# Peptides against a protein of PDB entry 2L9B: the designs that were tried, part 5

Target 1, 91 residues: chain A of PDB entry 2L9B
Amino acid sequence: ANFLSQKFPELPSGIDVNINMTTPAMMISSELAKKPKEVQLKFLQKFQEWTRAHPEDAVSLLELCPQLSFVTAELLLTNGICKVDDLIPLA
Target 2, 91 residues: chain A of PDB entry 2L9B as posed
Amino acid sequence: ANFLSQKFPELPSGIDVNINMTTPAMMISSELAKKPKEVQLKFLQKFQEWTRAHPEDAASLLELCPQLSFVTAELLLTNGICKVDDLIPLA

## One batch from the design tools (peptide; made by RFdiffusion4, then SolubleMPNN)

Design b1_p9_4_s2 (from b1_p9_4, 3 letters changed)
Fold by OpenDDE base, seed 4:
Structure b1_p9_4_s2 (fold): chain B 91 residues (1-91), chain A 9 residues (1-9)
Amino acid sequence: as target 1 above (91 residues)
Amino acid sequence: IDAFEKVLF
């Protein structure tokens, strides 16, 4: 298991990207969708709690692993927790 | 950005 999968076992295992076949964003969305809804929600819960307890570490992690920002946004959107417009003010 | 381009997770 890679670094992210060890910290958050709810996430898919690391996958090598072939950008000639599809975009990384599309692949991430596809792999996330393979996980059961309860697992997706469990990740969001754990990540939220960890972020509250370790805000500066969370910032560092998101800088180190920018794909995690996309993962979090995608899961929030696909599980109906927020809307796209809710994310716009953060940009 | 590098991680996003090389490895999904």
Scores: peptide ipSAE 0.085, ipTM 0.698, DockQ to the pose 0.065
Fold by OpenDDE base, seed 1:
Structure b1_p9_4_s2 (fold): chain B 91 residues (1-91), chain A 9 residues (1-9)
Amino acid sequence: as target 1 above (91 residues)
Amino acid sequence: IDAFEKVLF
């Protein structure tokens, strides 16, 4: 497990991306979908609570790891928690 | 997507 997997164990273990074969976004979506729904929801809950408790650290983390922003958006959308229109202001 | 690392997680 790398940095993100250790901080948030609900995330998949470290995955290498061969961009000659697929896009990083496609790989993220595929790997997240392999996790049970309850694990996906647990990540969202823990991440939400952590970001509220540590807002400055959360900003730094999301800037350091832009893939985490995609992960969060993907899980919110695929679990029906938010709609695409809700995310437009962030794009 | 271009900002993503080779190691995603």
Scores: peptide ipSAE 0.087, ipTM 0.706, DockQ to the pose 0.063; fails the geometry check
Fold by OpenDDE base, seed 2:
Structure b1_p9_4_s2 (fold): chain B 91 residues (1-91), chain A 9 residues (1-9)
Amino acid sequence: as target 1 above (91 residues)
Amino acid sequence: IDAFEKVLF
């Protein structure tokens, strides 16, 4: 959403999904991959720092914007920071 | 994943 893009400028903005041709998850993955790796990593760093400083606000944000949870997991996986098995304990 | 909005970002 525009809200997320304003809060985290490193994220893509204003992307609609055509669910007849692709899934939302696939669209998110595709749009994230269009960003330079340095931008992807910058988002992760900033989000991590913000989450540590504001854990309850982070929980609220992730509940409000469930796509952000997928974004974070996807970036961690695609950048080789963690493996799928690393996420299972958090599910 | 059905919790996502049509506008993802």
Scores: peptide ipSAE 0.081, ipTM 0.704, DockQ to the pose 0.064; fails the geometry check
Fold by OpenDDE base, seed 3:
Formats: structure tokens, sequence, C-alpha cells
Structure b1_p9_4_s2 (fold): chain B 91 residues (1-91), chain A 9 residues (1-9)
């Protein structure tokens, strides 16, 4: 029912974060890991295709939802699709 | 929504 979950159903629903108890990155990593590998890969494929077709909208979305940048990087790394040094040029 | 207040909103 959340903004990102409506656009990308493969993602977890939005979760409130108490920044005094944990970090957003920790919460994102934990929630993503709960999804089956097949669902994780499906999101990556769909997001890749959408980004290629709508690059300007993708930029706007990533500015609005910076957590989505972490999501994509995390899934690429944890699924062995890329390595940390592959992301350095993008930072 | 701030990324530090909500995850995957």
Amino acid sequence: as target 1 above (91 residues)
Amino acid sequence: IDAFEKVLF
C-alpha cells in the first residue's frame, strides 16, 4: 500500500525506523533478505528495464527515494551480480 | 519521506 511497494510489488512494505535504535541501511538489508531470491532477481530485472526506458523518471525517483539506490546496490552485491569495486565509479 | 525515518516507503 506504500508508494514504492505499489510501483515495485517485489519490494517490502514501508517500515518506520527509529534512528536512535538502528540505521536505515540495517533495516533495508534485513527486510530485503527476507524476500526469496527469485523475487529479488525479478525486481532487479524489472527496475533495470524500467530505468532504461525511462531514465529521467528514474533519476527523479532515486532523488525522491534515496533508499532505492541502496536497495539496488545491496541486491546486486548480495546476489553476486557485481562487486563493491564495481560501484565505486558511481559514488 | 526522509530515508532516515522510513524504510522503503
Scores: peptide ipSAE 0.069, ipTM 0.694, DockQ to the pose 0.070

Design b1_p9_4_s3 (from b1_p9_4 with L1I F4Y)
Fold by OpenDDE base, seed 4:
Structure b1_p9_4_s3 (fold): chain B 91 residues (1-91), chain A 9 residues (1-9)
Amino acid sequence: as target 1 above (91 residues)
Amino acid sequence: IEEYEKVLF
């Protein structure tokens, strides 16, 4: 398992970019959607708690793994927890 | 974005 899957086992693991994908974002969305809703929500809960407890480390992690920012936004949106407009002020 | 162009997860 890679670094992200070790830290957050709810995330997909071992997904390489290949010549058949349309875009990285679409591939991420597809792989996330394969996980049960309960697993998706569990990731969000754990990530929220960890981020609250370790805000500086969270910033560093999101810089190191920019795909994690997309993962978080995608799961918030697809599970109806926030709207796209809620994220715009943070850009 | 280029930082994860090889491995998404």
Scores: peptide ipSAE 0.104, ipTM 0.704, DockQ to the pose 0.061; fails the geometry check
Fold by OpenDDE base, seed 5:
Structure b1_p9_4_s3 (fold): chain B 91 residues (1-91), chain A 9 residues (1-9)
Amino acid sequence: as target 1 above (91 residues)
Amino acid sequence: IEEYEKVLF
């Protein structure tokens, strides 16, 4: 979304969901994977820093943009920062 | 996400 790309330029933008061919989650994973690893990690770093500085706003943003929760989890998993087991208590 | 999102980004 344009809103998210303005806040986090590292994220993909202008991507529509095609639920007839795949799930939104699968599409998100695919689009994220097209970004260079260093860009993926830069997003995680910036998002972490922003969340620490603005925890209430971060909660509101994640409620407003639920895809951002999946994005964050996906990048943590695919970049080997955490394991699926680490996320079970939070699911 | 499937319930709410028609645009990924």
Scores: peptide ipSAE 0.106, ipTM 0.719, DockQ to the pose 0.061; fails the geometry check
Fold by OpenDDE base, seed 2:
Parts: C-alpha cells; structure tokens; sequence
Structure b1_p9_4_s3 (fold): chain B 91 residues (1-91), chain A 9 residues (1-9)
C-alpha cells in the first residue's frame, strides 16, 4: 500500500513494529525471511539494476527510507552473496 | 531504524 511496495513489490508491506517485543531491524529480517528465496533474489536484481541506472535517485531513496539500506544488506548477507567484511567500506 | 520507523513497509 506504500510507495516502497509499489516500486518494489517483492518487499513486505503493511508491517507494523511492536517495539516492546523486538526491534525494527529484527522485524525486517523476519519479514524478509518469510519471502521465497526467488523473490528475495528478484528484489536484489531489480534494485541493483535500478540503482545502476539511476544512482542519484537511489541515493535519495536510501536517505528517505533508511530501512531499505538494511533490507539490501540483510538480503545480501542471508543469501550468501556477500560477507559482513564486504560491507565495511559502506558502513 | 528504531528512531524513525513505526511501520516498516
């Protein structure tokens, strides 16, 4: 229902945070893990292609939606595409 | 993220 889900339909949508029980980061990780692997990989591919084609817009989007940075890193790590050490230059 | 997000998506 939100613009992130409209732009990237592979992402979860309508997910509330219960901060009394867990952190938003934990919730993101949990909700992403519910998606099939092929959907996770599809998001990564689409996001990579879009970012490569529109780098300035990508920066603006990541500033507007900080959770998207976590999403991308989480999916790269959990799918074994990169290691934590690979993210050090970007941290 | 905790600082900004009440709705993740």
Amino acid sequence: as target 1 above (91 residues)
Amino acid sequence: IEEYEKVLF
Scores: peptide ipSAE 0.105, ipTM 0.713, DockQ to the pose 0.060; fails the geometry check
Fold by OpenDDE base, seed 1:
Structure b1_p9_4_s3 (fold): chain B 91 residues (1-91), chain A 9 residues (1-9)
Amino acid sequence: as target 1 above (91 residues)
Amino acid sequence: IEEYEKVLF
């Protein structure tokens, strides 16, 4: 979403759900992977810091944009920061 | 797993 990319410029922007795709998760993963690793890590750092500073706003944002929860988990996993079993309680 | 909005980003 436009407002997400404005707040977190490291995220992709202007990406529609293709009705012919298998799952939204696959599309999100593909678009995130196009970003350099350094950009992905920068997003994670900024998002973590913002979430700690504004926990109530973070909850609201994640409820409004549930794809952001997947984004965060995906980047943690693909960059080797977390393992799948670390996130099982959240799934 | 879940379905999301028609605009992902």
Scores: peptide ipSAE 0.104, ipTM 0.719, DockQ to the pose 0.062

Design b1_p9_4_s4 (from b1_p9_4 with L1I E2D)
Fold by OpenDDE base, seed 5:
Structure b1_p9_4_s4 (fold): chain B 91 residues (1-91), chain A 9 residues (1-9)
Amino acid sequence: as target 1 above (91 residues)
Amino acid sequence: IDEFEKVLF
């Protein structure tokens, strides 16, 4: 979305949910995978820094844009930063 | 489709 891409330009932009796709989660995963690893990691870094600086705003943003929670988890997992078991306490 | 939104990004 425009709002998210403006705040985090590393994220995909202009992606609508396609009725022909299996699940939105799968589409997110696919679109994220199209980004270079360096861009993926840059997002995680920027998001981490912003979250630390603005924890209340971060909570609000994740509630407003629940796809960001999936994005973050997906990138953490696919880049080997954490494992599924690491997310269980938060699930 | 409505798991997140109609617009992913």
Scores: peptide ipSAE 0.119, ipTM 0.707, DockQ to the pose 0.062; fails the geometry check
Fold by OpenDDE base, seed 4:
Structure b1_p9_4_s4 (fold): chain B 91 residues (1-91), chain A 9 residues (1-9)
Amino acid sequence: as target 1 above (91 residues)
Amino acid sequence: IDEFEKVLF
């Protein structure tokens, strides 16, 4: 459908936010949680490998799609791969 | 994330 879903089919697609009822972050968390764990982990694996291979493009993508930063952090945290304290020094 | 952005995915 859209650019992100074409590049990373594991991600949700076709999701708009009603900002009067919820925050974008909460909506992202909810939509990600609907995906099976194996799909979540597959995204992390693909994104990690792609980022390592194309670090400059990864920076550009995160600037274009800032929600992707939250997606990555959320999946790392909810799957127990890292802790919140691991991310704080990078802020 | 821009709180005013309505498109997530």
Scores: peptide ipSAE 0.124, ipTM 0.714, DockQ to the pose 0.058; fails the geometry check
Fold by OpenDDE base, seed 2:
Structure b1_p9_4_s4 (fold): chain B 91 residues (1-91), chain A 9 residues (1-9)
Amino acid sequence: as target 1 above (91 residues)
Amino acid sequence: IDEFEKVLF
């Protein structure tokens, strides 16, 4: 129903966070982990292709939705595609 | 982390 899920259906939808119980990052990680690996990888593939085709729009989206930057990094790390050290130049 | 919106998705 929300904007991100409409753009990228592979992402979770309708997720609130209660910071009294957990952090947003922890919640994101938990919700992403509930998705099948195939769905996680599909998001990464689609997001990569879209970013290549629309780099300016991608920058705007990542500024608007900073959680998306965390999502991307988290999925790259948890799926063993990159290591933390690989992200240092971008941080 | 606190910059994320209440609704994450």
Scores: peptide ipSAE 0.115, ipTM 0.710, DockQ to the pose 0.063; fails the geometry check
Fold by OpenDDE base, seed 1:
Structure b1_p9_4_s4 (fold): chain B 91 residues (1-91), chain A 9 residues (1-9)
Amino acid sequence: as target 1 above (91 residues)
Amino acid sequence: IDEFEKVLF
């Protein structure tokens, strides 16, 4: 959403879910992959630091924007920071 | 993973 891209400019902006798409998750993955690795890592760093500083706000944001949870998980996995097994307890 | 709203970003 525009709100997310303004808060975290490293994220894509203005991406609509087409009803003919396979899954929203696949669309998100595709759009994220278009960003340079450096931008992806910068987002992860900023989001991690912000979450530590504002844990209650982070919980609220993730509840409001559930796509952000997938974004974060996807970037952690695709950049080799986490493995799928690391995320199982959170699923 | 649940579906998301029509606007992803």
Scores: peptide ipSAE 0.131, ipTM 0.712, DockQ to the pose 0.062; fails the geometry check

Design b1_p9_5_s1 (from b1_p9_5, 5 letters changed)
Fold by OpenDDE base, seed 4:
Structure b1_p9_5_s1 (fold): chain B 91 residues (1-91), chain A 9 residues (1-9)
Amino acid sequence: as target 1 above (91 residues)
Amino acid sequence: LLDKFLELV
C-alpha cells in the first residue's frame, strides 16, 4: 500500500483511465461519488488537519499527485462547502 | 493555495 492509501483510506483506490469518451476528471468524480457522504467529509477533515500540521509535505503531495487537487475541489463543491467562484482566486 | 484551502474547509 502506498502512502496516500494508508494515510487517507477514505479515498478510492486508483484505477486505470479509459480514454474512450471519458476524462480522468469524470472518472475521479464518479469514484468519489460512490463513497458515502460521511466518508467524503471525513477525508476533507483529515486532509485539512494534516495540511495544517504538515504544510510543506502537503505542497509536495499536491505537486506529486495533481489529481488530489481536483479531488479536494470536487469534494468541496459537491458537499456544498464552497462555490465555484470561491476557487477562481486559486487560478 | 493551501491557505485558501484551509479557509474554505
Scores: peptide ipSAE 0.169, ipTM 0.752, DockQ to the pose 0.055
Fold by OpenDDE base, seed 2:
Structure b1_p9_5_s1 (fold): chain B 91 residues (1-91), chain A 9 residues (1-9)
Amino acid sequence: as target 1 above (91 residues)
Amino acid sequence: LLDKFLELV
């Protein structure tokens, strides 16, 4: 098991993408949406807590796994925690 | 990036 699956079991496992039918972003969104809302929110909470405790490691992780940045943004949006304009400063 | 993320969640 890799670090992400061990540390954040709420995340879906990696999956191959058929780029002829969808985009990676759409696939990620779809897989995230299959998780219960409480699981999605739990991931956000745990990731926030871990990031606060290990900010340098969090930056490194997001650089290594850029899809994780999309995951967090997507979950914030789909759960109504923020709006698209709120994410502009994160770009 | 990270600091602003923490403010959103």
Scores: peptide ipSAE 0.171, ipTM 0.755, DockQ to the pose 0.055
Fold by OpenDDE base, seed 1:
Structure b1_p9_5_s1 (fold): chain B 91 residues (1-91), chain A 9 residues (1-9)
Amino acid sequence: as target 1 above (91 residues)
Amino acid sequence: LLDKFLELV
């Protein structure tokens, strides 16, 4: 397992994306939705705590894995934690 | 940026 799988096991495993059939964002959303709500919320909590404890590493990770930024935004929106307008400063 | 994210979660 890679770093993300080890540190944040709540995330789904990476899968191949056929870009001729769908977009990576659509696939990410679909895979995230397969996880129970409690697992999704647990990831957000753990990721928040980790970023507070390791802010420099968190910035580096999000730059290295831009899909993770999408994951966090998607989970915040789909779980009703924030609105799209709340994410504008993050874009 | 990260600070704003932490405020949302």
Scores: peptide ipSAE 0.168, ipTM 0.752, DockQ to the pose 0.054
Fold by OpenDDE base, seed 3:
Structure b1_p9_5_s1 (fold): chain B 91 residues (1-91), chain A 9 residues (1-9)
Amino acid sequence: as target 1 above (91 residues)
Amino acid sequence: LLDKFLELV
């Protein structure tokens, strides 16, 4: 198992994406929605705590895995934790 | 960026 799977088991496993049939963003959104709300919220909590403790590693991880930035934004929005306007300063 | 994220979660 890779780092992400071991550290954040709440995330869906990586899958191959046929870009001729869908977009990576749509695939990510679909896979995230399959997880129970409790699992989604648990990931957000764990990722927040890890980021606070390891900010430099968090930056490196987000550079390596930019899809993770989308994941966090998607989960914040779909769970009603924030609104689109709240994410503008992050862009 | 990370600080802003931490404020939201």
Scores: peptide ipSAE 0.170, ipTM 0.754, DockQ to the pose 0.055

Design b1_p9_5_s3 (from b1_p9_5, 4 letters changed)
Fold by OpenDDE base, seed 4:
Structure b1_p9_5_s3 (fold): chain B 91 residues (1-91), chain A 9 residues (1-9)
Amino acid sequence: as target 1 above (91 residues)
Amino acid sequence: LLEEFEKLV
């Protein structure tokens, strides 16, 4: 398993995207929505705690995995959350 | 997270 799967098992597994049928953003939103709300919130909590402890590593991870920025924003919006510390690398 | 998105972004 890759780093993200091991560290954040609440995330859906990576899948291929057929860009002729849909957009990557739509696929991410769809896959996230398949997870229970409790699992989505658990990811946000763990990711917030990890970014507080490892802010420079969090920046590097978001650069390596830009889809994770979309994931974070999507989960914050859909769960009615205004802020978590994982947004600091974007400020 | 999603393989094809890693390539596009």
Scores: peptide ipSAE 0.037, ipTM 0.608, DockQ to the pose 0.062
Fold by OpenDDE base, seed 3:
Order: sequence, then C-alpha cells, then structure tokens
Structure b1_p9_5_s3 (fold): chain B 91 residues (1-91), chain A 9 residues (1-9)
Amino acid sequence: as target 1 above (91 residues)
Amino acid sequence: LLEEFEKLV
C-alpha cells in the first residue's frame, strides 16, 4: 500500500500510469469516479477535518503529493459542492 | 494516488 492509501483509506490504491497513453489527471478522475459517492464524501469530510487540525502537516502533504490537491478539487467539483470559480482563490 | 504520477513529482 502506498502512502496516500494508508493515510486515507477511502482513496483508491495507487495504480500504474502509462504516461504515453493518458494523463495523470484523467486517470485520477476515472479512479475516483469508481468509488461510491458515500466514500467520496467521507474522504472530503475527513480530509477537511484533518487539515483544519493539522495545517502544517497538510501543507507538507500537499507539497509532497500534489495529486492530492487535484483529488480534493475534483471531488468538490464532481459532487457539486463548489464551482471552478470557487477554487481560484486557492491557486 | 497513482504510482507512476508519484514518481514524476
């Protein structure tokens, strides 16, 4: 099990990406969509709570694993929780 | 999340 899957069990396990055939973003979006909505929402809740409680660790994690920023944004958007323009201040 | 992507960053 990779680091992200161990820390956030709601996330899919890491898979190999053929960078010549697809983009990481496309693969992430596809794998996230396979998870039940309830699991997606549970991750968002847990990650939000953890980030609030451990902001320094959260920054370090997001620097180490930039894909996690995409995951969070993707889940917020696909679940209708926010719009793209709501993410602009975070860029 | 994705092993290959993790290697690239």
Scores: peptide ipSAE 0.033, ipTM 0.619, DockQ to the pose 0.069
Fold by OpenDDE base, seed 1:
Formats: sequence, structure tokens, C-alpha cells
Structure b1_p9_5_s3 (fold): chain B 91 residues (1-91), chain A 9 residues (1-9)
Amino acid sequence: as target 1 above (91 residues)
Amino acid sequence: LLEEFEKLV
């Protein structure tokens, strides 16, 4: 298991994306939507708390894994969360 | 997170 799967088990396991048939963003959205709402919200909570506690590491992680920024934004949107406070310190 | 996206970005 990679760092993200261990630290944030609420995230779906990495799968290959056939970019000839779909876009990575579409696949990410689809996989995230398969998770229960409670799991999605738990991820957001944990990620928010972790980024506040470890801002430098969070910046490094988001630079290393840009897809995680999309994940976070997607979950905020689909769950109707009006605040992006977890992203503001890293913007 | 999706493996293919990690490769592309």
C-alpha cells in the first residue's frame, strides 16, 4: 500500500485508467462516487485536519500528487460543502 | 487515486 492508501484509507485504491476510453477526471469522479457519503466526509475531515497540522508536507504531497487536489475539490462539490477551508492554506 | 493519472500528471 502506498502512503495515501495507508494514511487516507477512505480513498479508493489506485486503478489504471484507459485514457482512450475516458478521462482520468471522469474515472476519479466515478470511483469516488462509489464510496458511501460517510466515508467521503470522513476523508475530507481527516485530510483537512492533516493539512492544518502538517502544512508543509501537505503542499509537497499536493505538488507530488496533483490528482489529490481534484479529489478534494470533487468531494467538496458533490457533497455540497460550501467551504474550501482545507485548500485555502495551500493555495 | 488512479494510477494512470499519476503517470500523466
Scores: peptide ipSAE 0.036, ipTM 0.613, DockQ to the pose 0.066
Fold by OpenDDE base, seed 5:
Structure b1_p9_5_s3 (fold): chain B 91 residues (1-91), chain A 9 residues (1-9)
Amino acid sequence: as target 1 above (91 residues)
Amino acid sequence: LLEEFEKLV
């Protein structure tokens, strides 16, 4: 398990993307959708709590791993979640 | 960005 998988075990294991088969965004969406809804929500909760507690680290992580920003946005969208309080700590 | 998407999560 990589750093993200260790810190946030609700995330799927990182996989290489074959961009000739699909777009990276669609691949991320597909892999996330394989997780149960409750696991998706658990990640969002834990990530939110962590970002609030460690805002500078969160910014650094999102800069280092831009795909994580997409993950967060995708999970918020697909689960019908859109709250200012969820987004501000990630900004 | 595109390079960063080459690995999921």
Scores: peptide ipSAE 0.042, ipTM 0.631, DockQ to the pose 0.069

Design b1_p9_5_s4 (from b1_p9_5, 4 letters changed)
Fold by OpenDDE base, seed 5:
Structure b1_p9_5_s4 (fold): chain B 91 residues (1-91), chain A 9 residues (1-9)
Amino acid sequence: as target 1 above (91 residues)
Amino acid sequence: LLDKFMELV
């Protein structure tokens, strides 16, 4: 398993995206939604804790894996933790 | 996003 799968097993495994069928964003959203809410929230909690302990590494990881920024935003929104307006100043 | 995430979660 890659770093993300090992560190954050709550995340779905990466897959090849057939962009002729859907967009990458929609695919990520779909795969995340397949996980139980408990697992989604657990990821958010673990990612928060890791980020607090390793802020420089978190920035580097999000730069290296921009899809993870989408994951984070998507999970915050779909679980009602924040609204779109809350994310606008951060975009 | 990260800063806001730290606040919201």
Scores: peptide ipSAE 0.137, ipTM 0.743, DockQ to the pose 0.060
Fold by OpenDDE base, seed 2:
Structure b1_p9_5_s4 (fold): chain B 91 residues (1-91), chain A 9 residues (1-9)
Amino acid sequence: as target 1 above (91 residues)
Amino acid sequence: LLDKFMELV
């Protein structure tokens, strides 16, 4: 098991993407949506707590796994925590 | 994004 699956078991496992049928972003969104809302929110909470305690490691992780940046943004949006305009200043 | 995440959640 890799670090992400061990530390954040709420995340779906990585899977291959058929790029002829969908985009990686769409696939990630779909897989996230399969998780119950409480699991999605639990991930956000745990990731926030971990990031607060290990900010430099969090930055490194997001650089190593850029899909995780999309995950966090997607979960914030789909759970109504923020709107797209709220993220623009940090893009 | 990370900073915004920390603010919003």
Scores: peptide ipSAE 0.137, ipTM 0.743, DockQ to the pose 0.061
Fold by OpenDDE base, seed 1:
Formats: C-alpha cells, structure tokens, sequence
Structure b1_p9_5_s4 (fold): chain B 91 residues (1-91), chain A 9 residues (1-9)
C-alpha cells in the first residue's frame, strides 16, 4: 500500500481511468460514493487533524497529489458540510 | 482550499 492508503485507509484504492470513457473526476466521485458516510466523515476528520499537526507536509502532499484536493472538496460538498459557493473563491 | 477545509470540517 502507498502512503495515502496506509495513512488514510478510508480512501478508496487507486484505479486506472480510461479517459476515453470518463474523466478522472467522475471516477473519483464514483469511488468515493461507494464508501459509507461514516467512513467519508472519518477521513475528513483524520485529514484535518493530520493537517493541523503537519501543515507543511499537507501543503506538499496536496501539490504532489492534486486529486486529493478534489477528494476533499467533493466530500465536503456531498456530505453537506459546505456549499459550492463556499469553494468558488478557491478555484 | 486547505484553509477553507480547516474551517469547515
């Protein structure tokens, strides 16, 4: 297992994406939705706690893995924690 | 996004 799988087991395993059939974002959304809500929320909590403890590492990780930024935004939206308007200034 | 995330969760 890679770093993300080890540290945040709540995340789904990485999968191949056939970009001729769908977009990576669509696949990520689909895979995340397969996880129970409690698992999704647990990831958000753990990622927040880790970020507080390791802010510089968190920035580096998000730069290295931009898909993780999408994951966090997607989970915030789909779990009703924030609204799309809350994220517009960040785009 | 990270700053906003820290505020919202």
Amino acid sequence: as target 1 above (91 residues)
Amino acid sequence: LLDKFMELV
Scores: peptide ipSAE 0.136, ipTM 0.743, DockQ to the pose 0.060
Fold by OpenDDE base, seed 4:
Structure b1_p9_5_s4 (fold): chain B 91 residues (1-91), chain A 9 residues (1-9)
Amino acid sequence: as target 1 above (91 residues)
Amino acid sequence: LLDKFMELV
């Protein structure tokens, strides 16, 4: 398992995006929505805590995986969360 | 930028 799968098992597995009438953002939103709310919130909690403890690593991860910025933003929006305790950069 | 792969690293 890769780092993200091990650290954040709440995230869906990566899939190939069919770009025929579908965007990566649309696929991410769809896959995230398949997860129960409690799992979505658990990811946000873990990612917040990890970012607080490892801010430089968090920035590097978001640069490496820009889709993760989209994930975070989408989950914050769809779960009605106005902020988290830590600043999470949107790459 | 997002690419054609929704792959978590």
Scores: peptide ipSAE 0.033, ipTM 0.612, DockQ to the pose 0.077

Design b1_p9_6_s1 (from b1_p9_6 with Y3M)
Fold by OpenDDE base, seed 1:
Structure b1_p9_6_s1 (fold): chain B 91 residues (1-91), chain A 9 residues (1-9)
Amino acid sequence: as target 1 above (91 residues)
Amino acid sequence: EFMEILSIL
């Protein structure tokens, strides 16, 4: 129903995280893994295309929704598209 | 390439 779900329906729905039991990162990783590989790749492709077309909006969105940065990195890594070493300069 | 996304992370 929100912007992200409408624009990128491939993403899992938002969920509450009890930080006393787990970390947001662990929950995100777990939820992403439930999606089929083809859905994960579809998101990455769509997000890449959107970012190219709307670079300023993309930066703003990632600043507003830092979890989306983690999502993107996680999907790139788990699908073997990039390596951890590629992300080191971004830390 | 998907690695282009890293430029905005």
Scores: peptide ipSAE 0.038, ipTM 0.684, DockQ to the pose 0.059
Fold by OpenDDE base, seed 2:
Structure b1_p9_6_s1 (fold): chain B 91 residues (1-91), chain A 9 residues (1-9)
Amino acid sequence: as target 1 above (91 residues)
Amino acid sequence: EFMEILSIL
């Protein structure tokens, strides 16, 4: 198993994307939505804790895996934790 | 842009 699946087992497994049929963002959103809300929130909690403990590593990981940035933002938005406007200053 | 989603590490 790879690093992400081991560290954050709440995440869906990686899958290929057919960009002719859908956008990557739509695919990510769809896959995340298949997970129970409790699992989604558990990921956010664990990722937050890890990020606080390892901020430099977190930045490197998010640069390496831009999908993970979208995942985090999407989960924050879809679970009503923040609004799109709240993320604008961070871009 | 993304060939694969999520677990790529």
Scores: peptide ipSAE 0.050, ipTM 0.705, DockQ to the pose 0.062
Fold by OpenDDE base, seed 4:
Structure b1_p9_6_s1 (fold): chain B 91 residues (1-91), chain A 9 residues (1-9)
Amino acid sequence: as target 1 above (91 residues)
Amino acid sequence: EFMEILSIL
């Protein structure tokens, strides 16, 4: 029901936080992987277009939710769109 | 919400 869910419905719906012995990164990666490839690619496309149209808002969103950068990077990597080394200069 | 999962990182 929040902005992110409404704007980008391709993202996973919320689940109860249960970290147990699983790292947060593993949990997020697992939830993302449950989505079909076409849905993952659609998110990346929509996010790219939105970022181009609203660059200042995109920066603010990523500052508010740094974890979304991890989500985006993970999807780019797992779908073979970029390599890890491509992201290093941005750190 | 998905944001709750993101908040873990």
Scores: peptide ipSAE 0.047, ipTM 0.703, DockQ to the pose 0.068
Fold by OpenDDE base, seed 3:
Structure b1_p9_6_s1 (fold): chain B 91 residues (1-91), chain A 9 residues (1-9)
Amino acid sequence: as target 1 above (91 residues)
Amino acid sequence: EFMEILSIL
């Protein structure tokens, strides 16, 4: 639906958090948790590959969409990876 | 470590 979901279909669709009594971070975490582990890992793999191929664009995207950094970190942690080496460091 | 990861991504 939104730009990120179109670019990375493994991501959940965008949600207007204003309809809920919660924080954006809580909503992101909740929506990510609804995805199967295999889908979560596939996103990480694809994002890593894309970042390697397009490092400049990746930096720009993460600056434009800081929620994507949160998503990536959340998935790294919740899947027991907990290492930035799973992705290309951009900063 | 979470905040540290965010600073790198």
Scores: peptide ipSAE 0.039, ipTM 0.676, DockQ to the pose 0.040

